Peptides against a protein of PDB entry 2YKT. Designs and how they scored, part 158

Target 1, 231 residues: chain A of PDB entry 2YKT
Amino acid sequence: SRSEEMHRLTENVYKTIMEQFNPSLRNFIAMGKNYEKALAGVTYAAKGYFDALVKMGELASESQGSKELGDVLFQMAEVHRQIQNQLEEMLKSFHNELLTQLEQKVELDSRYLSAALKKYQTEQRSKGDALDKCQAELKKLRKKSQGSKNPQKYSDKELQYIDAISNKQGELENYVSDGYKTALTEERRRFCFLVEKQCAVAKNSAAYHSKGKELLAQKLPLWQQACADPS

## One batch from the design tools (peptide; made by RFdiffusion4, then SolubleMPNN)

Design b2_p19_8_s2 (from b2_p19_8, 9 letters changed)
Fold by OpenDDE base, seed 1:
Structure b2_p19_8_s2 (fold): chain B 231 residues (1-231), chain A 19 residues (1-19)
Amino acid sequence: as target 1 above (231 residues)
Amino acid sequence: SEFEEYEEERKKLLEEEES
């Protein structure tokens, strides 16, 4: 029936969230933590490299014929420091605004969805059973009427059962329909939340890349000509 | 956000069902 099909669809939405979305989200969080750790590692390694570049700049500054190149090397290291600071800000946002929030919510959501599905199933079954009972009683009444010498005795009761069945059928259909809409809304909200949080991450990442581009664009022409200038 | 408010509401509903 239409109501039975809609019921199956509703259950499938909840099952998809519980069995596909939530596990995938947990994996997404784990991969995010791995990415954060790797970027922290890059940060540390880069610090060592540019600290060594500063040392080369010090040697140039102490030389007889390469003093001006020392300043260039120092500027290169300083630009890196500024870019690194921007990266650290991005990483803090990535951790606090995405990973932490998703991690806190995914466990709560699993429990909620289980309870919500159970509640829906219980109420759907209750309404279905009540409908089936009324249909069974009508069938019994009709059999009794068919064997009676006075079938008209049961006419009013038959009409009452017909009306009750119609009302219960309508209530069941409406309940299942509303249940399906609710389930789809639950699914959509979860995807929307993920998109919104990822947009925040993207904005912070864009700021990091923009800052790096701006700093390098400002200084690179000066650095490129440094070796052509007399000492 | 709208979603955060919704989750807080759902948390309350879950707590009510468990009590």
Scores: peptide ipSAE 0.024, ipTM 0.559, DockQ to the pose 0.612
Fold by OpenDDE base, seed 4:
Structure b2_p19_8_s2 (fold): chain B 231 residues (1-231), chain A 19 residues (1-19)
Amino acid sequence: as target 1 above (231 residues)
Amino acid sequence: SEFEEYEEERKKLLEEEES
């Protein structure tokens, strides 16, 4: 029946979220944490490298013939510091706005979805059982009427059962249809949340890349000319 | 929110597909 098919589709949506989406999201979070750790490692290694560059700048500043190159080396390190600060801000956002929030949601969501599915199944079954009962009673009434010397005695009751069956069938169909729409909305909400959080990360990443590009574009010509200029 | 509007639109589309 249409209601049975819609019921199956509804259950399949919940199962897909629970068995496919949520595990995949947990994996996504795990991969995100690995990526964050790697970027933090890059940050730490870069700090050591540019601290060493500053030391080279100090030595240049102490020289008699290379003082101006000391300033260039310091500028290189400072630009790196500014770029690194932007990266750290991006990583903070990545952790707090995406990973943490997704982790919190996916953990709570398993319980919520189980409860939602159970509630739907219970109510669907209740409505189905009530319909089946009315259909069974109508069948019993018809059997009694066929065996009776006065079938007209049961005509009003038969009409009442027919109306009740029609109403209960309509209610069941509507409930299952609404259940399916609700399930699809739940699925979409989860994808939309992921997209929104990823957009926030993308904006912060764009800011990091833009700042780096601007700073380097401004300073690089000056640094490239430093050795050509007479001291 | 854009999200709420999108959810409402999606709900309407689902209703139209079932009709």
Scores: peptide ipSAE 0.020, ipTM 0.475, DockQ to the pose 0.047; fails the geometry check
Fold by OpenDDE base, seed 5:
Structure b2_p19_8_s2 (fold): chain B 231 residues (1-231), chain A 19 residues (1-19)
Amino acid sequence: as target 1 above (231 residues)
Amino acid sequence: SEFEEYEEERKKLLEEEES
């Protein structure tokens, strides 16, 4: 029936969230933690490289003919430090505003969804059982009327059951329909939360890239001319 | 398919909620 099909669809939405979305979200969080760790590793490795560059700048500054190139090398290292500071701020936001919050939500969601589905199933079954009971009673009444010498005696009661069945059928259909809309809203809410948190990460990432671009765009032309302009 | 019908119904209901 239409009601049965809609009921199946409703249950499938909850199952999709519990069995597909939530596990995939947990994996996404895990991959995010791995990515964060790798970026931290890049930060550490980069520090070593640019510390070594500073050492080269010190040697240039101590030379008789390359002193100005020492300043250039120091500027290169300093720009890197500033870019790295922006990356660290981005990573902090990535951890605190995305990963931690998603992890908290996915942990709480299993219990919530189980309870929501159970509530829906209980009420759906209750309404279905009440409908089935009325249908069964009408069938019994009709059987009794067919065997009676006075079928008209049961006419009013038959009409009452027909009306009750119609009302209960409508209530069941409405409940299942509303249940389906609610389930879809629950699914959408979870995707929206993910999108919003990822947008925050994207904004922070854009700020990091912008800062790096600005610093390098300002200095790179000067550095490129350093060897052409001897002191 | 049953899957396609399910996805179409989902899409329709979500669009109705957004309108």
Scores: peptide ipSAE 0.015, ipTM 0.411, DockQ to the pose 0.032
Fold by OpenDDE base, seed 3:
Structure b2_p19_8_s2 (fold): chain B 231 residues (1-231), chain A 19 residues (1-19)
Amino acid sequence: as target 1 above (231 residues)
Amino acid sequence: SEFEEYEEERKKLLEEEES
C-alpha cells in the first residue's frame, strides 16, 4: 500500500542518518583532528626554520659589508611570525567552534534518533493495529449478516465501521506522510549544520590567507631590492 | 534561535523515552 511504502521510506531516512551520516560525521571529526595536528606540526617546523633564518640575520648584522641584509632577514622572520599567529588563531577556532561542537552533537544524536524512530514506529503501529481491528470487526459483522434472517439489522453498524475504517486509514496516511516530512527535515538540518560550521571555517581560513598575502605583498618589493643596493 | 529550539525538542523527546 501507499502507506506501507511511505512508512518504509521514513524508516530508511532514520536508518540512513544513524548508520551512514553519523558514522561518516565521526570520521569527518577524526580527520579534522588529524588535520589540526598536522597544521600544528607545520607551525612547529616552520618556527625552527625561521629561527634559523634569524640566526643568519644575526650573522649578517655582525658582518662589515652585509649589515643591511640582517634587517631584511629579521623582517622576513617577523612576517612569518605574524602569519603563524593568524594560523594559530584559525586553529583555535577550528578546534573550539567546529570539532568540539560537532563531537558533542554527534554523541547526543544517536540516542535522540533512536528515540525519535521508536516513537514514530510505536505510533504508526498503534494506528495500524486500530485500523486492522476495525477491518476485522467489519468482516465479522458481514459474516454474521449473511447468516441472519434479518440482514438490515446490521446495516447501520456496517456503515459505522466503513466510516471508521475510512477515517483511520486517512489518519494513518497523514501520520506517515508527516513522519516522512519530519525525517527529511531532520536529515536536512544535520547537513545544514555541517555547511554552516564549514562556512565559519572558510571565513577563518580566508582571514588567514588574506593576512599572509597582505604582509608579503607589502614587504616583498623591499626585500627584492636589498641586494641591488649595496651600501 | 532555531538551533536552541531544536535542542529543547530533542531533550523533551529523550525524556519521554526514558519515562
Scores: peptide ipSAE 0.024, ipTM 0.593, DockQ to the pose 0.776; fails the geometry check

Design b2_p19_8_s3 (from b2_p19_8, 7 letters changed)
Fold by OpenDDE base, seed 3:
Structure b2_p19_8_s3 (fold): chain B 231 residues (1-231), chain A 19 residues (1-19)
Amino acid sequence: as target 1 above (231 residues)
Amino acid sequence: SEFEEFEEEEKKLLEEEEE
């Protein structure tokens, strides 16, 4: 029946969220943590490289003929420091606003979805059973009427059962239809949440890249000129 | 926030299952 098909579709939506979406989201969080760790590793490795650059700048500053190049090397290291500060801010936001919130949400969601599905199934079954009961009673009544010397005695009750069956059928169909819409809304909400959180990540990433671009664009011409203009 | 609303809805559904 249409109602049975729509019921199966509703259950499949919940099943897809629980068995496909949530495990995939857990994996996404794990990959995010790995990415965060790798970026932290980059920050650490970069610090070593630019600390070594500072040492080269110190040597230049101590030289007889390359003192001005010492300042250039120090500026290069300073720009790096500022870029790394922006990266660290981005990583803080990435951890606290994305990963932590997703982790908290996905952990709670398994229990919620199980409860929501169970509630839907219980009510769907209750309405179905009530319909089946009325149909069974109508069938019994018709059998009794066929065996009776006065079938007209049962006519009003037969009409009452027919009306009840029609009403219960409509109620079941509406309930299952609303259940399906609700399930789809639950699925959509989860994807929307992911998109919104990823938009925040994108904004923070853009700020990091913009700051780096700005700083390098300002200083690079000066650095490129340094060897051409010996003091 | 949508996140906070979701958490509240989750709590309500869990409470209804326990009743």
Scores: peptide ipSAE 0.014, ipTM 0.500, DockQ to the pose 0.775
Fold by OpenDDE base, seed 5:
Structure b2_p19_8_s3 (fold): chain B 231 residues (1-231), chain A 19 residues (1-19)
Amino acid sequence: as target 1 above (231 residues)
Amino acid sequence: SEFEEFEEEEKKLLEEEEE
């Protein structure tokens, strides 16, 4: 029936969230933690590289003919430090505003979804059983009427059962339909939350890239001319 | 926020289950 099909669709939405979405989200969080760790590793490795660049700048500053190039090398290292500070701020936001919040949410969601599905199933079954009972009683009444010398005695009661069945059928259909809409809303909310949190990450990433671009765009032309303009 | 609304609904459903 239409009601049975809609019921199956509703249950499938909850199952999809519990069995597909939530496990995939846990994997996404794990991959995010790995990515964070790798970026921290890049930060550490970059520090070593630019510390070595500072050493080269010190040597240039101690030279008789390349002193001004020492300042250039120091500026290169300082710009890197500033870019790295922006990356660290981005990573902090990535951890606190995305990973931690997603982890907390996915942990709570298992119990919530189980309870929501159980509540829906219990009420759906209750309405279904009540409908089945009324249908069974109508069938019994019709059998009694067919065997009776006075079928008219049962006419009013038959009409009452027909009306009750119609009402209960409508209530069941409405409940299942609303249940399906609710389930789809639950699924959409979870995707929306992910999208919103990822937008925050994207904004922070854009700020990091913008700062780096600005600093390098300002200094790079000066550095490129350093060898052509001896002191 | 979507997060706050979700937390409130989760809390409500968990309370109803314990009842």
Scores: peptide ipSAE 0.014, ipTM 0.487, DockQ to the pose 0.761
Fold by OpenDDE base, seed 2:
Structure b2_p19_8_s3 (fold): chain B 231 residues (1-231), chain A 19 residues (1-19)
Amino acid sequence: as target 1 above (231 residues)
Amino acid sequence: SEFEEFEEEEKKLLEEEEE
């Protein structure tokens, strides 16, 4: 029946969220944590590299003929430090605004979805059983009427059951239809949440990239000329 | 926010399931 088909569709939405979306989201979070760890590793390695660059700048500053190049090397290291600070801010946002919040959501969602599905199933079954009962009673009444010497005695009661069946059928159909809409809304909400959190990360990432571009664009011409223009 | 509303709905549903 239409109601049964819609019921199956509703259950399938919940099943898809629980068995496909949530596991995939957990994997996404895990991959995000791996990415964060790798970037932290880059940060540490970069610090060592630019600390060594500072040492080269110190040597230049101590030289008689390359003193001005010491300042250039220090500036290069300083720009890197500033870029790295922006990266750390982005990573903090990535952790706190995306990964942590997604992890919290996916942890709570398993219980929530199970409860929601169970509630829907229980009520759907209750309405279905009530309908089936009325249908069974009508069938019994009709059988009794056929065997009776006075079938007209049962006519009013037959009409009452027909009306009750019609009403219960309508209620069941409406309930299942609403259940399907609710399930689709639940699914959409989860995707929207992911998109919104990813947008927040993207904004912070853009700030990192913008700052880096700005700093390098400002200083690179100066550094490129440093060897040609001795002080 | 949509996030807060979602959390409130989750909490409510969980409470109903536990009662």
Scores: peptide ipSAE 0.015, ipTM 0.481, DockQ to the pose 0.868
Fold by OpenDDE base, seed 4:
Structure b2_p19_8_s3 (fold): chain B 231 residues (1-231), chain A 19 residues (1-19)
Amino acid sequence: as target 1 above (231 residues)
Amino acid sequence: SEFEEFEEEEKKLLEEEEE
Protein backbone atom coordinates (compact mmCIF):
# COMPACT_ATOMS: atom_id res chain seq x y z
CA SER B 1 0.00 0.00 0.00
CA ARG B 2 0.98 3.66 -0.32
CA SER B 3 1.13 4.00 3.46
CA GLU B 4 3.36 0.96 3.80
CA GLU B 5 5.74 2.27 1.18
CA MET B 6 5.92 5.67 2.81
CA HIS B 7 6.45 4.01 6.19
CA ARG B 8 9.37 2.08 4.76
CA LEU B 9 10.82 5.29 3.32
CA THR B 10 10.52 7.00 6.71
CA GLU B 11 12.30 4.20 8.51
CA ASN B 12 14.99 4.19 5.85
CA VAL B 13 15.69 7.89 6.43
CA TYR B 14 16.26 7.29 10.14
CA LYS B 15 18.31 4.22 9.36
CA THR B 16 20.46 6.16 6.89
CA ILE B 17 21.18 8.86 9.47
CA MET B 18 22.02 6.35 12.18
CA GLU B 19 23.98 3.85 10.12
CA GLN B 20 25.55 6.00 7.40
CA PHE B 21 25.58 9.69 8.31
CA ASN B 22 26.60 9.49 11.97
CA PRO B 23 29.42 6.97 11.46
CA SER B 24 30.67 9.02 8.52
CA LEU B 25 30.54 12.15 10.65
CA ARG B 26 32.57 10.44 13.37
CA ASN B 27 35.14 9.53 10.76
CA PHE B 28 35.12 13.11 9.48
CA ILE B 29 35.84 14.37 13.01
CA ALA B 30 38.68 11.88 13.38
CA MET B 31 40.19 12.96 10.07
CA GLY B 32 39.83 16.57 11.18
CA LYS B 33 41.76 15.86 14.38
CA ASN B 34 44.50 14.22 12.35
CA TYR B 35 44.64 17.23 10.04
CA GLU B 36 44.82 19.60 13.02
CA LYS B 37 47.69 17.61 14.50
CA ALA B 38 49.59 17.67 11.24
CA LEU B 39 49.15 21.43 10.90
CA ALA B 40 50.36 21.93 14.46
CA GLY B 41 53.40 19.90 13.54
CA VAL B 42 54.00 22.09 10.50
CA THR B 43 53.77 25.20 12.66
CA TYR B 44 56.34 23.87 15.08
CA ALA B 45 58.74 22.84 12.34
CA ALA B 46 58.32 26.18 10.59
CA LYS B 47 59.23 28.03 13.78
CA GLY B 48 62.54 26.21 13.94
CA TYR B 49 63.28 26.96 10.30
CA PHE B 50 62.57 30.67 10.56
CA ASP B 51 64.41 30.98 13.87
CA ALA B 52 67.40 29.63 12.01
CA LEU B 53 66.77 32.20 9.28
CA VAL B 54 66.90 34.94 11.93
CA LYS B 55 70.31 33.64 12.94
CA MET B 56 71.48 33.99 9.35
CA GLY B 57 70.15 37.55 9.39
CA GLU B 58 72.17 38.30 12.52
CA LEU B 59 75.31 37.11 10.81
CA ALA B 60 74.57 39.28 7.78
CA SER B 61 74.06 42.30 10.03
CA GLU B 62 77.47 41.72 11.60
CA SER B 63 79.17 41.58 8.20
CA GLN B 64 80.77 44.60 6.56
CA GLY B 65 79.38 43.99 3.08
CA SER B 66 75.95 42.39 3.67
CA LYS B 67 74.29 44.49 6.41
CA GLU B 68 71.26 45.38 4.32
CA LEU B 69 70.63 41.70 3.59
CA GLY B 70 70.37 41.16 7.33
CA ASP B 71 67.32 43.40 7.42
CA VAL B 72 65.80 41.50 4.50
CA LEU B 73 66.24 38.17 6.28
CA PHE B 74 64.70 39.60 9.45
CA GLN B 75 61.73 40.86 7.46
CA MET B 76 61.27 37.44 5.87
CA ALA B 77 61.19 35.82 9.29
CA GLU B 78 58.82 38.43 10.68
CA VAL B 79 56.35 38.03 7.81
CA HIS B 80 56.42 34.30 8.40
CA ARG B 81 55.72 34.85 12.10
CA GLN B 82 52.66 36.90 11.22
CA ILE B 83 51.43 34.25 8.77
CA GLN B 84 51.88 31.55 11.41
CA ASN B 85 49.94 33.59 13.94
CA GLN B 86 47.05 33.69 11.49
CA LEU B 87 47.32 29.95 11.00
CA GLU B 88 47.17 29.39 14.76
CA GLU B 89 44.02 31.47 14.94
CA MET B 90 42.49 29.45 12.13
CA LEU B 91 43.40 26.20 13.90
CA LYS B 92 41.86 27.40 17.13
CA SER B 93 38.64 28.15 15.29
CA PHE B 94 38.82 24.83 13.47
CA HIS B 95 39.06 23.02 16.79
CA ASN B 96 36.54 25.00 18.80
CA GLU B 97 33.95 25.91 16.20
CA LEU B 98 33.89 22.77 14.10
CA LEU B 99 35.44 19.68 15.67
CA THR B 100 34.28 20.16 19.27
CA GLN B 101 30.76 21.11 18.27
CA LEU B 102 30.39 18.23 15.83
CA GLU B 103 31.73 15.80 18.40
CA GLN B 104 29.25 16.97 21.01
CA LYS B 105 26.37 16.79 18.57
CA VAL B 106 27.10 13.34 17.17
CA GLU B 107 27.43 11.87 20.66
CA LEU B 108 23.95 13.00 21.65
CA ASP B 109 22.34 12.24 18.32
CA SER B 110 22.27 8.45 18.54
CA ARG B 111 20.02 8.48 21.58
CA TYR B 112 17.81 11.19 20.18
CA LEU B 113 17.28 9.44 16.85
CA SER B 114 16.58 6.11 18.48
CA ALA B 115 13.91 7.68 20.63
CA ALA B 116 12.39 9.57 17.71
CA LEU B 117 12.25 6.47 15.54
CA LYS B 118 10.76 4.39 18.34
CA LYS B 119 8.07 6.98 18.97
CA TYR B 120 7.17 7.07 15.30
CA GLN B 121 7.10 3.27 15.01
CA THR B 122 4.93 2.89 18.09
CA GLU B 123 2.34 5.37 16.91
CA GLN B 124 2.39 4.08 13.34
CA ARG B 125 1.80 0.54 14.58
CA SER B 126 -0.98 1.66 16.88
CA LYS B 127 -2.81 3.36 14.02
CA GLY B 128 -2.19 0.41 11.72
CA ASP B 129 -3.51 -2.07 14.26
CA ALA B 130 -6.63 -0.01 14.80
CA LEU B 131 -7.25 0.07 11.06
CA ASP B 132 -6.70 -3.67 10.71
CA LYS B 133 -9.13 -4.32 13.53
CA CYS B 134 -11.85 -2.25 11.88
CA GLN B 135 -11.28 -4.04 8.58
CA ALA B 136 -11.55 -7.39 10.31
CA GLU B 137 -14.80 -6.39 11.99
CA LEU B 138 -16.28 -5.25 8.68
CA LYS B 139 -15.38 -8.61 7.17
CA LYS B 140 -17.13 -10.42 10.02
CA LEU B 141 -20.19 -8.24 9.65
CA ARG B 142 -20.40 -8.94 5.92
CA LYS B 143 -20.21 -12.69 6.56
CA LYS B 144 -23.06 -12.43 9.06
CA SER B 145 -25.14 -10.34 6.68
CA GLN B 146 -24.74 -12.90 3.88
CA GLY B 147 -25.96 -15.68 6.16
CA SER B 148 -28.85 -13.70 7.63
CA LYS B 149 -32.52 -13.86 6.58
CA ASN B 150 -32.62 -10.06 6.97
CA PRO B 151 -29.46 -8.54 5.41
CA GLN B 152 -30.92 -5.03 5.56
CA LYS B 153 -30.53 -5.08 9.34
CA TYR B 154 -26.75 -4.78 8.92
CA SER B 155 -26.67 -2.11 6.20
CA ASP B 156 -26.28 0.86 8.55
CA LYS B 157 -23.50 -0.80 10.51
CA GLU B 158 -21.69 -1.73 7.33
CA LEU B 159 -21.75 1.92 6.28
CA GLN B 160 -20.40 2.96 9.67
CA TYR B 161 -17.50 0.53 9.42
CA ILE B 162 -16.71 1.68 5.90
CA ASP B 163 -16.60 5.28 7.09
CA ALA B 164 -14.46 4.38 10.10
CA ILE B 165 -12.02 2.47 7.90
CA SER B 166 -11.81 5.39 5.49
CA ASN B 167 -11.11 7.82 8.33
CA LYS B 168 -8.50 5.59 9.95
CA GLN B 169 -6.83 4.99 6.60
CA GLY B 170 -6.64 8.74 6.04
CA GLU B 171 -5.23 9.32 9.52
CA LEU B 172 -2.60 6.66 9.02
CA GLU B 173 -1.58 8.07 5.65
CA ASN B 174 -1.35 11.58 7.06
CA TYR B 175 0.67 10.42 10.06
CA VAL B 176 3.12 8.49 7.91
CA SER B 177 3.39 11.40 5.48
CA ASP B 178 4.15 13.81 8.31
CA GLY B 179 6.60 11.32 9.74
CA TYR B 180 8.44 11.19 6.44
CA LYS B 181 8.63 14.99 6.23
CA THR B 182 9.91 15.12 9.80
CA ALA B 183 12.57 12.52 9.08
CA LEU B 184 13.74 14.40 5.99
CA THR B 185 13.88 17.60 8.02
CA GLU B 186 16.03 15.88 10.63
CA GLU B 187 18.41 14.70 7.92
CA ARG B 188 18.57 18.12 6.29
CA ARG B 189 19.21 19.82 9.63
CA ARG B 190 22.30 17.69 10.16
CA PHE B 191 23.72 18.46 6.73
CA CYS B 192 22.94 22.14 7.17
CA PHE B 193 24.77 22.19 10.49
CA LEU B 194 27.82 20.64 8.87
CA VAL B 195 27.70 23.12 5.99
CA GLU B 196 27.37 26.08 8.35
CA LYS B 197 30.32 24.97 10.46
CA GLN B 198 32.42 24.42 7.35
CA CYS B 199 31.48 27.90 6.14
CA ALA B 200 32.84 29.36 9.38
CA VAL B 201 36.07 27.44 8.94
CA ALA B 202 36.26 28.54 5.31
CA LYS B 203 35.97 32.20 6.32
CA ASN B 204 38.81 31.85 8.79
CA SER B 205 40.88 29.97 6.25
CA ALA B 206 40.25 32.70 3.69
CA ALA B 207 41.44 35.30 6.18
CA TYR B 208 44.62 33.33 6.77
CA HIS B 209 45.34 32.97 3.06
CA SER B 210 44.47 36.59 2.33
CA LYS B 211 46.76 37.92 5.05
CA GLY B 212 49.61 35.73 3.90
CA LYS B 213 49.18 36.78 0.28
CA GLU B 214 48.98 40.44 1.24
CA LEU B 215 52.10 40.40 3.40
CA LEU B 216 54.17 38.50 0.88
CA ALA B 217 52.97 40.58 -2.07
CA GLN B 218 53.94 43.75 -0.22
CA LYS B 219 57.45 42.64 0.71
CA LEU B 220 58.53 40.32 -2.08
CA PRO B 221 59.49 43.08 -4.57
CA LEU B 222 61.73 44.65 -1.93
CA TRP B 223 63.39 41.35 -1.13
CA GLN B 224 63.93 40.54 -4.80
CA GLN B 225 65.71 43.86 -5.35
CA ALA B 226 68.01 43.54 -2.32
CA CYS B 227 70.75 41.60 -4.12
CA ALA B 228 70.66 43.84 -7.19
CA ASP B 229 71.39 46.97 -5.18
CA PRO B 230 75.05 47.77 -4.63
CA SER B 231 75.97 47.24 -1.06
CA SER A 1 -12.63 4.07 21.30
CA GLU A 2 -14.85 4.11 18.24
CA PHE A 3 -13.81 0.52 17.69
CA GLU A 4 -14.87 -0.56 21.16
CA GLU A 5 -18.28 0.91 20.48
CA PHE A 6 -18.59 -1.18 17.33
CA GLU A 7 -17.57 -4.31 19.21
CA GLU A 8 -20.23 -3.68 21.82
CA GLU A 9 -22.87 -3.12 19.16
CA GLU A 10 -21.83 -6.29 17.36
CA LYS A 11 -22.10 -8.25 20.58
CA LYS A 12 -25.63 -6.90 21.09
CA LEU A 13 -26.61 -7.86 17.55
CA LEU A 14 -25.34 -11.39 18.08
CA GLU A 15 -27.28 -11.70 21.30
CA GLU A 16 -30.45 -10.53 19.56
CA GLU A 17 -30.07 -13.19 16.82
CA GLU A 18 -29.63 -15.97 19.38
CA GLU A 19 -32.90 -14.96 20.90
Scores: peptide ipSAE 0.020, ipTM 0.493, DockQ to the pose 0.013; fails the geometry check

Design b2_p19_8_s4 (from b2_p19_8, 9 letters changed)
Fold by OpenDDE base, seed 1:
Structure b2_p19_8_s4 (fold): chain B 231 residues (1-231), chain A 19 residues (1-19)
Amino acid sequence: as target 1 above (231 residues)
Amino acid sequence: SEFEEYEKEVKELLEEEEK
């Protein structure tokens, strides 16, 4: 029946979230943590490289003929420091606004979905059983009427059962329909949450890239001319 | 926030399950 099919679809939505979405989300979080760690590693390695560049700038500043190039090398290192500060802000946001919140949500979600599915199943079964009972009673009544010398005696009761069956059928169909809509909404809200958090990360990442581009665009022409200028 | 609302819903559902 339509009701039975929709019931199966509803259960399948919950099953898909619990067995496919949530495990995939846990993996996504794990990959995010790995990515964060790698970026932190890049930050540390870059610090060593540009600290060494500062040392080269110090040597230029101590020279007799290359003093002005020392300032250029220091500027290069300073631009790196500013870009690095933007990266650190991005990483902090990545951790706090994406990873932490997703981790907290997925931890709670298993219990939530189990309870939600159980509640739906219990109520669906209750309504189904009540309908089946009414149908069974009508069938018994009809058998009794067929064997009776006065079938008209049971006509009013038959009409009452028919009406009750119709009402219970409608209630069951509406409940299952609403259950399916609810399940789809639960699925959608999880994807929307992920998209929204990823948008926040993208915004912060854009700020990092913009700052780097701005600083380099400002200074690069000056640095390129430095060797052409006399000391 | 959406997350805070979700936490509230989870809490309410778990309380109902315990009844």
Scores: peptide ipSAE 0.017, ipTM 0.540, DockQ to the pose 0.680
Fold by OpenDDE base, seed 4:
Structure b2_p19_8_s4 (fold): chain B 231 residues (1-231), chain A 19 residues (1-19)
Amino acid sequence: as target 1 above (231 residues)
Amino acid sequence: SEFEEYEKEVKELLEEEEK
């Protein structure tokens, strides 16, 4: 029946979220944490490298013939510091706005979905059982009427059961239809949340890249000319 | 929120598919 098919589809949506989406999301979070750790490692290593560059700049500043190159080396280190600060801000956003929020949601979601599915199944079964009962009673009534000397006595009751069956069938169909829409909405909500959080990260990443490009584009010509200009 | 608007849109789309 149409209602049975739609019921199956509804259960399949919940099953897909619980068995496919949520595990995949947990894996996504784990991969994100690994990526964050690697970027933090890059940040730490870069700090050591550019601190060493500053030391080279100090030595140049102490020289009699290379003082201006000391300033260039300091500028290089400072630009790196500014770029790194933007990266750290991006990483903070990545952690707090994406990973943490997804982790919190996915942890709670298993319980929520289980409860939602159970509620749907319980109510669907209840409505189905009520329909089956009315159908069974109608069948019993018809058997009694066929064996009776006065079948007209049961005509009003038969009409009542027919109407009740029609109403219960309609209610069941509507409930299952609404259930399917609800399930699809739940699935879409989860994807939308992921997309929105990823968009926030993307905006921060764009800001990081833009700032880096701007700073380097501004200073690089100056640095390239530093050795050609005799002090 | 953009999300709430999207949820409404999805609901409307699903209602149209059932007609």
Scores: peptide ipSAE 0.017, ipTM 0.503, DockQ to the pose 0.050; fails the geometry check
Fold by OpenDDE base, seed 5:
Structure b2_p19_8_s4 (fold): chain B 231 residues (1-231), chain A 19 residues (1-19)
Amino acid sequence: as target 1 above (231 residues)
Amino acid sequence: SEFEEYEKEVKELLEEEEK
């Protein structure tokens, strides 16, 4: 029936969240932590490289004919430091605003979804059982009326059961329909939360990239001319 | 909020599907 199919769809939404979405989200968080760790590793390795560049700048500054190139090398290292600071800020936001919050939500969600599904199932079954009972009573009444010498005795009660069945059927259909809408809303809420948090990360990443682009665009032409314009 | 708008959208889409 329509109600049975809608009921099945509702349960499947909850099952999909619990069995597919939440495990996938946990994996996403784990991959995010791995990515964060790798970026931290890049940061450390880059520091060593640019510290070595500073050493080359010191040597240039101590030379008799290449002092101005020392300043260029120091500027290159300083720009890297500033870019790295922006990356660290981005990583902090990535950890605190995305990973931590997702982890907190996914941990609480299992209990919430189990309770929500159980509540829905209990009420759906209750309404279904009440409908079935009324249908069974009507069937018994009709059987009794067919065997009676006075069928009119049961006519009023038959009408009452018909009305009750109609009302209970409508109530069940509405409840299941609302249940499906609620389940889909719960699913969408979780995806929307993920999208919103990822948008925040994207904005922070854009800020990092913009800062780097600005700093390099400003300095690179000067650095490129340094060898052509000796002091 | 953006989420409230999404909830409305979902509700409307489901109502259209039921027609």
Scores: peptide ipSAE 0.016, ipTM 0.483, DockQ to the pose 0.046
Fold by OpenDDE base, seed 2:
Structure b2_p19_8_s4 (fold): chain B 231 residues (1-231), chain A 19 residues (1-19)
Amino acid sequence: as target 1 above (231 residues)
Amino acid sequence: SEFEEYEKEVKELLEEEEK
């Protein structure tokens, strides 16, 4: 029946969220944590590299013929330090605004969805059983009427059961239809949440890239000329 | 929030599509 098909569709939406979306989201979070760890490693390694660059700048500053290049090397190290600081800011956002929030949500979601599905199933079954009962009673009444010497005696009751069946059928169909809409909304909400959090990360990532581009664009011409213009 | 408003809009759209 239409209601049975819609019921199956509704259950499938919940199952898809619980069995496909949520596990995939957990994996996404895990991969994000791995990415975060790798970027933190980059930050640490970069510090060592640019500290070594500063040392080279110190040596240049102590030289008789390359003193001005010391300042250039210091500037290079400082710009990269600032870029790295911006990366750290992005990583904080990545952790706090994406990973943590997704992790919290997915942890709570399993219980929520299980309860929601169970509630839907229980009520759907209750309405279905009530309908089946009325249908069965009508069938019994009709059999009794066929065997009766006075079938007209049962006409009013038959009409009552027909009306009850019609009403219960309508209620069941509406309930299942609403259930399907609710399930689809729940699914969409979860994807929208992911998109929203990813947008926040993208915004912070853009800030990192913009800062790096700005700083390097400002200083690179100066650095490129440093060897050509000895002081 | 903007997101909550969007969720409401989505619900309304879903209801319209199923009618």
Scores: peptide ipSAE 0.017, ipTM 0.512, DockQ to the pose 0.054

